# Peptides against a protein of PDB entry 3NZW, part 92

Target 1, 212 residues: chain A of PDB entry 3NZW
Amino acid sequence: TTTLAFRFQGGIIVAVDSRATAGNWVASQTVKKVIEINPFLLGTMAGGAADCQFWETWLGSQCRLHELREKERISVAAASKILSNLVYQYKGAGLSMGTMICGYTRKEGPTIYYVDSDGTRLKGDIFCVGSGQTFAYGVLDSNYKWDLSVEDALYLGKRSILAAAHRDAYSGGSVNLYHVTEDGWIYHGNHDVGELFWKVKEEEGSFNNVIG
Target 2, 222 residues: chain B of PDB entry 3NZW
Amino acid sequence: QFNPYGDNGGTILGIAGEDFAVLAGDTRNITDYSINSRYEPKVFDCGDNIVMSANGFAADGDALVKRFKNSVKWYHFDHNDKKLSINSAARNIQHLLYGKRFFPYYVHTIIAGLDEDGKGAVYSFDPVGSYEREQCRAGGAAASLIMPFLDNQVNFKNQYEPGTNGKVKKPLKYLSVEEVIKLVRDSFTSATERHIQVGDGLEILIVTKDGVRKEFYELKRD

## One batch from the design tools (peptide; made by RFdiffusion4, then SolubleMPNN)

Design b2_p16_5_s4 (from b2_p16_5, 7 letters changed)
Fold by OpenDDE base, seed 2:
Structure b2_p16_5_s4 (fold): chain B 212 residues (1-212), chain C 222 residues (1-222), chain A 16 residues (1-16)
Amino acid sequence: as target 1 above (212 residues)
Amino acid sequence: as target 2 above (222 residues)
Amino acid sequence: QLPPLPRSPALAPWYL
């Protein structure tokens, strides 16, 4: 898996691959590694598919309960804390989760929290999570600026996942791309890595390690 | 060290059509190199136009299917005989599986039915309850032999329009029930030739708006 | 302690 999220002047970009594996077996190329918790809040998935899917879905329920009880959307801080507290209770039980909780509230603005199954909870501006994270960071860190246009930021997110899909055997399939703004998240499509690779190679003159 | 799990082999396959879905399984049940049964059905009609198979350790599979069938029953009791939708069934099965996260059902589960729009639906589950809706899925012993075939023949992977120099993919289209049945039969006959844990018989459950139909075909018995 | 899951890829949990 490779997931990433970063804050920039235009909000948050979230980009993820779609491969699941079982050892050397590609279990799926079409997994949804982003949960849409509410129109303003996303969760990303890396690690155990069931652990992530189950508990982030549960988190969604807790977030909805918060809205019903408090008549206000849950904060990104609170949502991420709920998840962090839960996984911490299971510490040592063998959960495998590397998650990012990304969202926008009026109080917080655009916010990203990293939460993992070790109980680590980090607020930050840039995270790459998964087996391909280092490959994604290589591209992302090289090109990241706060002042990126929305278009450039979307491309950078997509391009960083593509780099990871190229180098990480456990990442691939497609890129699912999101832009989070004050008005909520916007889905920017599913981009098949097979098609995207050749397109990017041609347009950039990149990936010269591969002969066309 | 004591292993609480067995492996009863076999293979299952789901394919969703436009207005139908198919879930098929061989009828061979094995332990190690011994055939326990040549006809042990592993694909079940669970009611509400939902068919289910949980392939792997048969004891766990049977337990899971029984629990799901019971869940359907209780759903009717609690919700005035409301039909359980396939998506709700999938969520329920996730909870059944994940409820044993730390002592999992050692199975690959596939369900098939129609979604709320009447379109064919196939859901697949890992042993601990991750799930996704797909157009096709193979599970069990010969899944590695069949799944690439389905990628090519159902999802038209790596197929391009002639004369396009590989620039235009073969368009996705739904397959007819007859075409799907052919693919299922070819999948299982091929798997039987190359995998010792697959054979004897093929049972196919076909879900349409009119209900569940069953077909049976002989496979090699060697 | 979790019982060891068998190593068959067909019955392994999915990893993202």
Scores: peptide ipSAE 0.466, ipTM 0.821, DockQ to the pose 0.372; fails the geometry check
Fold by OpenDDE base, seed 5:
Structure b2_p16_5_s4 (fold): chain B 212 residues (1-212), chain C 222 residues (1-222), chain A 16 residues (1-16)
Amino acid sequence: as target 1 above (212 residues)
Amino acid sequence: as target 2 above (222 residues)
Amino acid sequence: QLPPLPRSPALAPWYL
């Protein structure tokens, strides 16, 4: 898996691959690694597929309960804290989760929290999570600026996942791309890595290690 | 070293059509090199137009299917005989599987049915309850032999329109029930030739708006 | 990591 999220002047970009594996077996190329918790809040998935899917779905339920009880959408801080508290209770039980909780509230603005199964909870502006995270960081860090246009930011997110999909055997399939703003998240499509790779290679003159 | 799991072999396969779905399984049950049964059905009608199979360790599979059937029963009791939708069934099965997260059911689970729009639906589960809706899925011993074939023949992977220099992919389309049955039969006959844990018989459950139909075909009994 | 270890890799849990 490779997931990433970053804050910029235009909000948050979230980009993820879609491969699941079982050892050397490609179990799926079409996994949804983003949970749409509500129109303003996303969760990303890396690690054990069931652990992430189950507990992030559970988190969605907790977020909905908060909204019903408090008559206000849950904060990104509170949502991420609920998840972190849960996984911390299971510390040592063998959960495998690397999660980013990304969203917008009027109180917080655009916000990203990293949460993992070790109980780590971090607020930050840039995270890459998964087996391909270092490949994604290589592209993301080299091109990131706060002042990116929305178009450039979307491309950078997509391009960073593509780099990871190229180098990480455990990442691939497609890129799912999101833009989070004050009006909520916007889905920016599913981009098949096979098609995207050749397009990017041609347009950038990149990936010259591959004969096309 | 303690190993609580057996492996009873076999293979299962689900394919969703436009207004139907199929879930098929061989009827061979084995332990190691011994055939325990040549006819032990592993695909079940669970009611509400949902068919289910949990392939791997048969004791775990049977337990899971039994629990799900019971869940359907209680759903009717608690919700005034409301039909359990296939998506709700999938969520329920996730909870059944994940409820044993730290001692999992040693099975690959597939369900098939129709969604609320009457479209064919196949859901697959890992042993601990991750799930997704797909057009097709193979599970069990010969899944690695069949799944690539399904990628090519159901999802038309690596197929391009002639004369387009590989620039235009073969368009996705639904397959007819007859085409799907042909693919299922070809899948299992081929798998039987190459995998010792697959054979004897093929049982196919076809789900349509009119209910569940069952078909049976002989496989090699080697 | 999921305990107990599966007997067959064919029944391994999926990882993202």
Scores: peptide ipSAE 0.455, ipTM 0.816, DockQ to the pose 0.345; fails the geometry check
Fold by OpenDDE base, seed 1:
Structure b2_p16_5_s4 (fold): chain B 212 residues (1-212), chain C 222 residues (1-222), chain A 16 residues (1-16)
Amino acid sequence: as target 1 above (212 residues)
Amino acid sequence: as target 2 above (222 residues)
Amino acid sequence: QLPPLPRSPALAPWYL
């Protein structure tokens, strides 16, 4: 898996691959590694598929209950804390989760939290999470700046996942791309790595290690 | 060290059509190299036009299917005989599986039916309850032999329009029930030739708006 | 810890 999220002047970009594996077996190429918790809040998945899918779905229910009780959307800080508290209760039980909770509230603005099954909870501007994270960081860190246009930021997110899909055997399938703004998240499509690779190679003159 | 799990072998396969779905399984049940039964059905009609199979350790599979059938019954009691939708069934099965996250059911689960729009639906589950809706899925002993074939013949992976130099993919289209049955039969006959844990018989459950139909075909018995 | 599931790839949990 490779997931990433970063803050920039235009909000948050979230990009993820779609491969699941069982050892050397490619279990799926079409897994949804982003949960849409509400129109303003996203969760990302890395690690055990069932652990992430089950508990992030549960988190969605807790966030909805908060809205019903408090008549206000939950903060990104509170949502991430609920998940962090839960996984901490299961510490040592063998959960495998590397998650990012990304969202917008009027109070917080665009916000990203990293939460993992070790009980780590970090607020930050840039995270890459998964077996391909180092490959994604290589591209992302080299091109990131706060003042990116929305178009350039979307491309950078997509391009970073593509680099990871190319080098990490456990990442691939497609890129799912999101832009989070004050108005909520916007889905920017599913981009098949097989097609995207050749397009990017032609347009950039990159990936010269591959002969067409 | 005591191993609480057995492996009863076998293979299952689900394919969704436009207005139907199929779930098929062989009828061989084994332990190690011994055939326990040549006819032990592992694909079940669970009511509400939902068919289910949980392949792997048969004791766990039977327990899971029984629990799901009971869940359907209670759903009717609690919700005025409302039909359980296939998506709700999938969520319920996730909870059944994940409820044993720390001592899992040692099974690969597939369900098939129709969605609320009358379109064919197949859902697959890992042993601990992650699930996805797909057009096709193979599970069990010969899944590694069948799944790549389904990628090619159902989802047309790696197929391109002739004369386009690989620039135009073969368009996705739904398969007819007859085409799907042919693919299922070819899959299982081929798997039987190359895997000792697959054989004896093939049972196919076909779900349509009119209900569940069963078909049976002989496989090699060697 | 999950008891080691028999290493049958057919019955391994999915990893992301």
Scores: peptide ipSAE 0.455, ipTM 0.817, DockQ to the pose 0.373; fails the geometry check
Fold by OpenDDE base, seed 3:
Structure b2_p16_5_s4 (fold): chain B 212 residues (1-212), chain C 222 residues (1-222), chain A 16 residues (1-16)
Amino acid sequence: as target 1 above (212 residues)
Amino acid sequence: as target 2 above (222 residues)
Amino acid sequence: QLPPLPRSPALAPWYL
């Protein structure tokens, strides 16, 4: 898996691959590694597929209960804390989760929290999570600026996942791309890695390690 | 050393059509190199136009199917005989599987039916309850032999329109029930030739708006 | 610790 999220002047970009594996077996190329919790809040998945899918779906239910009780959308801080508290209760039980909770509230603005099954909870501007994270960071860190245009930021997110899909055997399939603003998240499509690779190679003159 | 799990072999296969779905399984049950049964059905009608198979350790598979059938019964009691939708069934099965997260059911689960729009649906589960809706899935002993074939013949992977120099992919289309049955039969006959844990018989459950029908075919008995 | 499952890829949990 490779997931990433970063803050910039235009909000948040979230980009993820879609491969699942069972050892050397490619179990799926079409897994949805982003949960749409509400129109303003996203969760990303890395690690055990069932652990992430089950508990992030549960998190969505807790976020909805918050809205019903408090008559206000849950904060990104509170949503991430609910998940963090849960996985911490299971510490040592063998959960495998590397997640990002990304969203917008009027109080917080655009916000990203990293939460993992080790009990770590971090607020930050840039995270890459998964077996391909170092490959994504190599591209993302080299090109990141706060002042990126929305178009350039979307491309950078997509391009960083593509780099990871190229180098990490456990990442691939497609890129799912999101832009989060004050008006909520916008889905920017599913981009097949096979087609995207050749397009990017031609347009950039990159990936010269591949002849063809 | 305590080993609570066995492996009873076999293979299962689900394919969704436009207005139908199929779930098929061989009828061979094995332990190691011994055939326990040449006819042990592993695909079940669970009611509400949902068919289910949980392949791997047969004791766990049977337990899971029984629990799901009971869940359907209680759903009717609690919700005025409302039909359980296939997506709700998938969520329920996730909870059944994940409820044993720390002592999992040693099975690969597939269900098939129609969605709320009347379109064919196949859902696949890992042993601990992650699930995905797909057009096709193979599970069990010969899944690694069959799944690449389904990628090519159902999802048209690596197929291009002739004369386009590989620039135009073969368009996705639904398969007819007759085409799907042919693919299922070819998959299992081929798997039987190359895998000792697959054979004896093939049982296919076909789900349409008119209900569930069953077909049976002989396989090699070696 | 999970009891040792037969290492059949067909019965392994999926990872992302």
Scores: peptide ipSAE 0.459, ipTM 0.819, DockQ to the pose 0.391; fails the geometry check

Design b2_p16_8_s1 (from b2_p16_8, 9 letters changed)
Fold by OpenDDE base, seed 2:
Structure b2_p16_8_s1 (fold): chain B 212 residues (1-212), chain C 222 residues (1-222), chain A 16 residues (1-16)
Amino acid sequence: as target 1 above (212 residues)
Amino acid sequence: as target 2 above (222 residues)
Amino acid sequence: SYRFEVSIKPSMIAPK
């Protein structure tokens, strides 16, 4: 798995692969590793698919309850704290979760929290999470700037996941791409790695380790 | 070390069509190298046009299916006999599975039916309740043999239009029920040849708007 | 752990 999120002048980019594995077996190439909690809030999944899917869906319910009770959208901080508190209660039980809670509120602006099953909760501007995270960081860190255009930021997110898919055997399938703005998240499509690789190679003249 | 789980072998397969869905399973039940039964159905009509199979440890599978069937009944009681949708069924099954997260049902679960638009739907689950909707899924002992075949024949993976120098993929299209049944039969006959835990019989449940139809085919009994 | 993978096989979670 490779997931990433980063803040920039235009909001937040979220990009994830779609491969699930069980040992050497590719269990799926089409896993949805982004959970759309609400129109302004996303959760990403790495680790145990069930743990992430179950608890982030649960988180969605908690967020909705908050909205109903408080007549206001939940903050990204609060949403991530709910999840963090939950996983901390299960610390040592064997949950496997590496998640990012990404969203926008008027109070906070664009916000990213990293939450994992060890109980770590971090606010930050850039996170890559998963077995391919180091590969993604390699590309992302090399090209990241706060002042990226939306187009360039989207491409960078996509390109970083592609790099991870290329080098990490546990990442692949496709890239799901999101842009989070003050108006909410926008889905920017599913990009098959097989097609994307050759396209990028041709357009960039990159991936020269692979003979065309 | 004591292992509370058994492995009863077998293989299951789901394929979604345009306006139908198929869930199939062999009828062999084994323990180790011994055949317990040559006809032990593992694909079930659960009502509301939902078929289900939980393949792996049969005791767990049966328990899960029973719980789901009960869930369907309770749903009707609580919601004035409202039909349980396939997506809601999937969510319910997730909760059943994840409720035993730390002592899981040792099964790969697949359900099939029609979505709210009348389109074929297949959902697959891991032992602890992660799930996704797919066009096809193989589970069980011979899943590794069948799934690549389905990738090629249902999703047309690695197929290209002739004369395009591999530049144009074969377009996706829905398969007819007859084509799907053929693929299922070919899958299981092939799996039976190469896997000792698959064989004896093949039961196929076909879900359409008209209900659930069952077909049975003999497999090798070797 | 800094390495996460999405695994959905019974063998990954069941006792051996």
Scores: peptide ipSAE 0.143, ipTM 0.824, DockQ to the pose 0.271
Fold by OpenDDE base, seed 3:
Structure b2_p16_8_s1 (fold): chain B 212 residues (1-212), chain C 222 residues (1-222), chain A 16 residues (1-16)
Amino acid sequence: as target 1 above (212 residues)
Amino acid sequence: as target 2 above (222 residues)
Amino acid sequence: SYRFEVSIKPSMIAPK
């Protein structure tokens, strides 16, 4: 798995691969590793698929309850704290989760929290999470600027996941790409890694370790 | 040392068509190298045009299916006999599986039916309740043998239009029920030849708007 | 470890 999210002048980019594995077996190439909690809030999935899918869906329900009770959208801080508190209650029980809660509120602006099953909760501008995270960081860190255009930021997110898919055997399938703004998240498509790889190689003249 | 799990072998397979879905399973039940039964059905009609199979440890599979059937019954009681949709069924099964997150059902679960638009639907679950809607899925002992075949023949993976130098992928299209049945039969006959835990009989449940029908075929009995 | 794998093995939760 490779997931990433980063803040920039235009909001948040979220990009993820879609491969699931069971040991050496590729269980799926089409996993939805972004959970759309509400129109302004996204969760990402790494670790145990069931743990992430179940509890982030549960989180969505808690966020909706907040809206109904408080007549206001839940903050990214509060949403991430709910999840963090939940997994902390299960600490030692064997949950496996590496998640990012990404969203936009009027109060906070664009916000990213990292939450994992070890009890860590971090606010930050850039996170890559998963077995391919180091490969993604290699590309992302090398090209990241706050002042990226939306177009360049989207490409950078996509390109970083592609790099990880290329080098990490546990990442692949496709890139799912999101842009989060004050108006909510926008889905920017599913990009098959096989097709994307050759396109990028041709256009950039990159990936010269592969002949063809 | 107590081991709460067994492995009863077998293989299951789901494929969604345009306006139908199939869920198939062999009827062999084994422990280690011993055949317990040559006819132990593992694919079930659960009502509301939903078919279900949970393959792996048979005791866990049977328990899960019974719980789901009970869930369907209570859904009708609570919602004025409303038909349970396939997507809601999938969510329900997730909760059944994840409810035993720390002592899981040792099974791979597949359900098949029609979605709310009348399109064929197949949902696949891991032992603890992660799920995904797919066009096809193989589970059980011979899943590793069958799934690549399904990738190629249902999803047309690695197939290209002739004369295009691999530049144009074979377009996706729905398969007819006859084509799907042929693929299922070919899958199981092939798997039976190469895996000792697959064989004896093949039972196929076909879901259409008209309901569920069953087909049975003999497999090799070695 | 901060490296995660989306895996579906029951043995990871309860060994056979």
Scores: peptide ipSAE 0.130, ipTM 0.824, DockQ to the pose 0.244
Fold by OpenDDE base, seed 1:
Structure b2_p16_8_s1 (fold): chain B 212 residues (1-212), chain C 222 residues (1-222), chain A 16 residues (1-16)
Amino acid sequence: as target 1 above (212 residues)
Amino acid sequence: as target 2 above (222 residues)
Amino acid sequence: SYRFEVSIKPSMIAPK
């Protein structure tokens, strides 16, 4: 798995691969590793598929309850804290989760929290999470700047996941791409790695380790 | 050390068509190298045009299916006999599975039916309740033998239009019920040849707007 | 194992 999120002048980019594995077996190439909690809030998944899918869906329900009770959308800080508190209660039980909670509120602006099953909760501007995270960081860190255009930021997110899919055997399938703004998240499509790789190679002149 | 789980072998397979879905399973039940039964059905009609199989440890599978059937019953009681949708059924099954997250049902679960638009639907689950809607899925002992075949024949993976030098993929299209049944039969006959835990009989449940139909075919008995 | 992982952590759910 490779997931990433980063803040820039235009909001937040979220990009993820779509491969699931069971040991050496490729279980799926089409897993949705972004959970759309509400129109302004996204969750990403790495680790155990069921743990992430179950509890982030549960988180969605908790966020909805907050809206109903408080007549206001939940903050990214509060949403991530709910999840963090939950996994902390299960600390030592064997949950496997590496998640990013990404969203926008008027109070906070664009915000990213990292939450994992070890009890870590971090606010930050850039996170890559998963077995392919180091490969993604290699591309992302080399090209990141706050002043990226939306177009360049989207491409950078997509390109970073592609690099990870290329080098990490546990990442692949496709790239799912999101842009989060004050108006909510926008889905920017599913990009098959098999097609995307050759397109990028041709356009950039990159991936020269692959002959053809 | 005590192992609470058994493995009863077998294989299951789901494929969604445009306006139908199929869920198939062999009827062999085995422990180690001993055949317990040559006809033990593992694919069930659960009502509301939903068929289900939970393949692996049979005791766990039966328990899960029974719980789901009961869930369907209570859903009707609580919601004035409203039909349970396939997507709601999938969510329900996730909760059943994850409810035993720390002592899981040792099964690979597949359900099949029609979505609310009348389109064929197949959902697959891991033992702890992660799930996904897919066009096809194989589960159980011979899943590793069958799934690559389905990738190629249902989703046309690695197939390209002739004369395009691999630049144009074979277009996706729905398969007819006849084509799907043929693929299922070929899958299980092939699996039976190479896996000792698959054989004896093949039962296929076909879901359409008209209801659930069952078909049975003999497999090798050795 | 049938447990699906979205990271390098293949785990065994149940022994065979």
Scores: peptide ipSAE 0.157, ipTM 0.817, DockQ to the pose 0.195; fails the geometry check
Fold by OpenDDE base, seed 4:
Structure b2_p16_8_s1 (fold): chain B 212 residues (1-212), chain C 222 residues (1-222), chain A 16 residues (1-16)
Amino acid sequence: as target 1 above (212 residues)
Amino acid sequence: as target 2 above (222 residues)
Amino acid sequence: SYRFEVSIKPSMIAPK
């Protein structure tokens, strides 16, 4: 798995691969590793698919309850804290979760929280999470700047996942790409790694370790 | 060390068509190298045009299916006999599975039916309740043998339009019920040849707007 | 940094 999220002048980019594995077995190439919690909030999945899918869906319910009770959309901070508190209650029980909660509220602006099953909750500008995270960081950190255009930011997210898919055997399938703004998240498509790789190689002149 | 789980073998397969879905399973039940039964159905009509199979440890599978059937019953009681949608069924099954997160049902679960638009739907689950809607899924002992075949024949992976030098992928299209049944039969006959835990019989449940139809085919009894 | 992998086989129910 490789997931990433980063803040920039245009909001938040979220990009993830879609491979699930069971040992050496590719269980799926089409896993949705972004959970659309609500129209304004995204969660990412790494670790146990069921743990992430179940609890992030649960989180969505909690966020809806908040909205009903408080007559206001939940903050990213509060949403991530709910999840963090939940997993903390299960600390030591064996949950496996590496998640990012991403959203854009008027109060907070673009906001990313990292939450994992160890009880860690971090606010930050850039996170890569998964077995391919180091590969993604290699590309992302090398090209990141706050002033990226939306187009460039989307490409950078996509390109970083592609790099991870290329080097990490546990990442691949496709890239799912999101742009988060104050108006909510926008889905920017599913990009098959097989097709994307050759396109990028040709256009950039990159991936010269592969001949074809 | 005590192992609470058994393995009863077998294989299951789901394929979604345009206006139908198929869920198939062999009828062999084994323990280790011993065949317990040559005809033990593991694909069930659960009502509301939903078919279900939970393959792996049969005791767990049976328990899960029974719980789901009960869920359907109670859903009707609570919602004035409203039909349970396939997507709601999938969510319900997730909760059933995840409810035993720390002592999971040792099964690979697949359900099939029609979505609310009348399109074929297949949902697959891991033992702890992660689920995904897919066009096809193989589960069980011979899943590793069958799934690549389905990738190629249902999703047309690695197939290209002739004369395009591999630049244009074969377009996705729905398969007819006849084509799907052929693929299912070929899958299981092939699996039977290479896996000792698969064989004896093949039961196919076909879900359409008109209901659930069952077909049975003999497999090798070796 | 920790490595995470989306897996459908929890270690607690690994096949024999």
Scores: peptide ipSAE 0.129, ipTM 0.813, DockQ to the pose 0.300

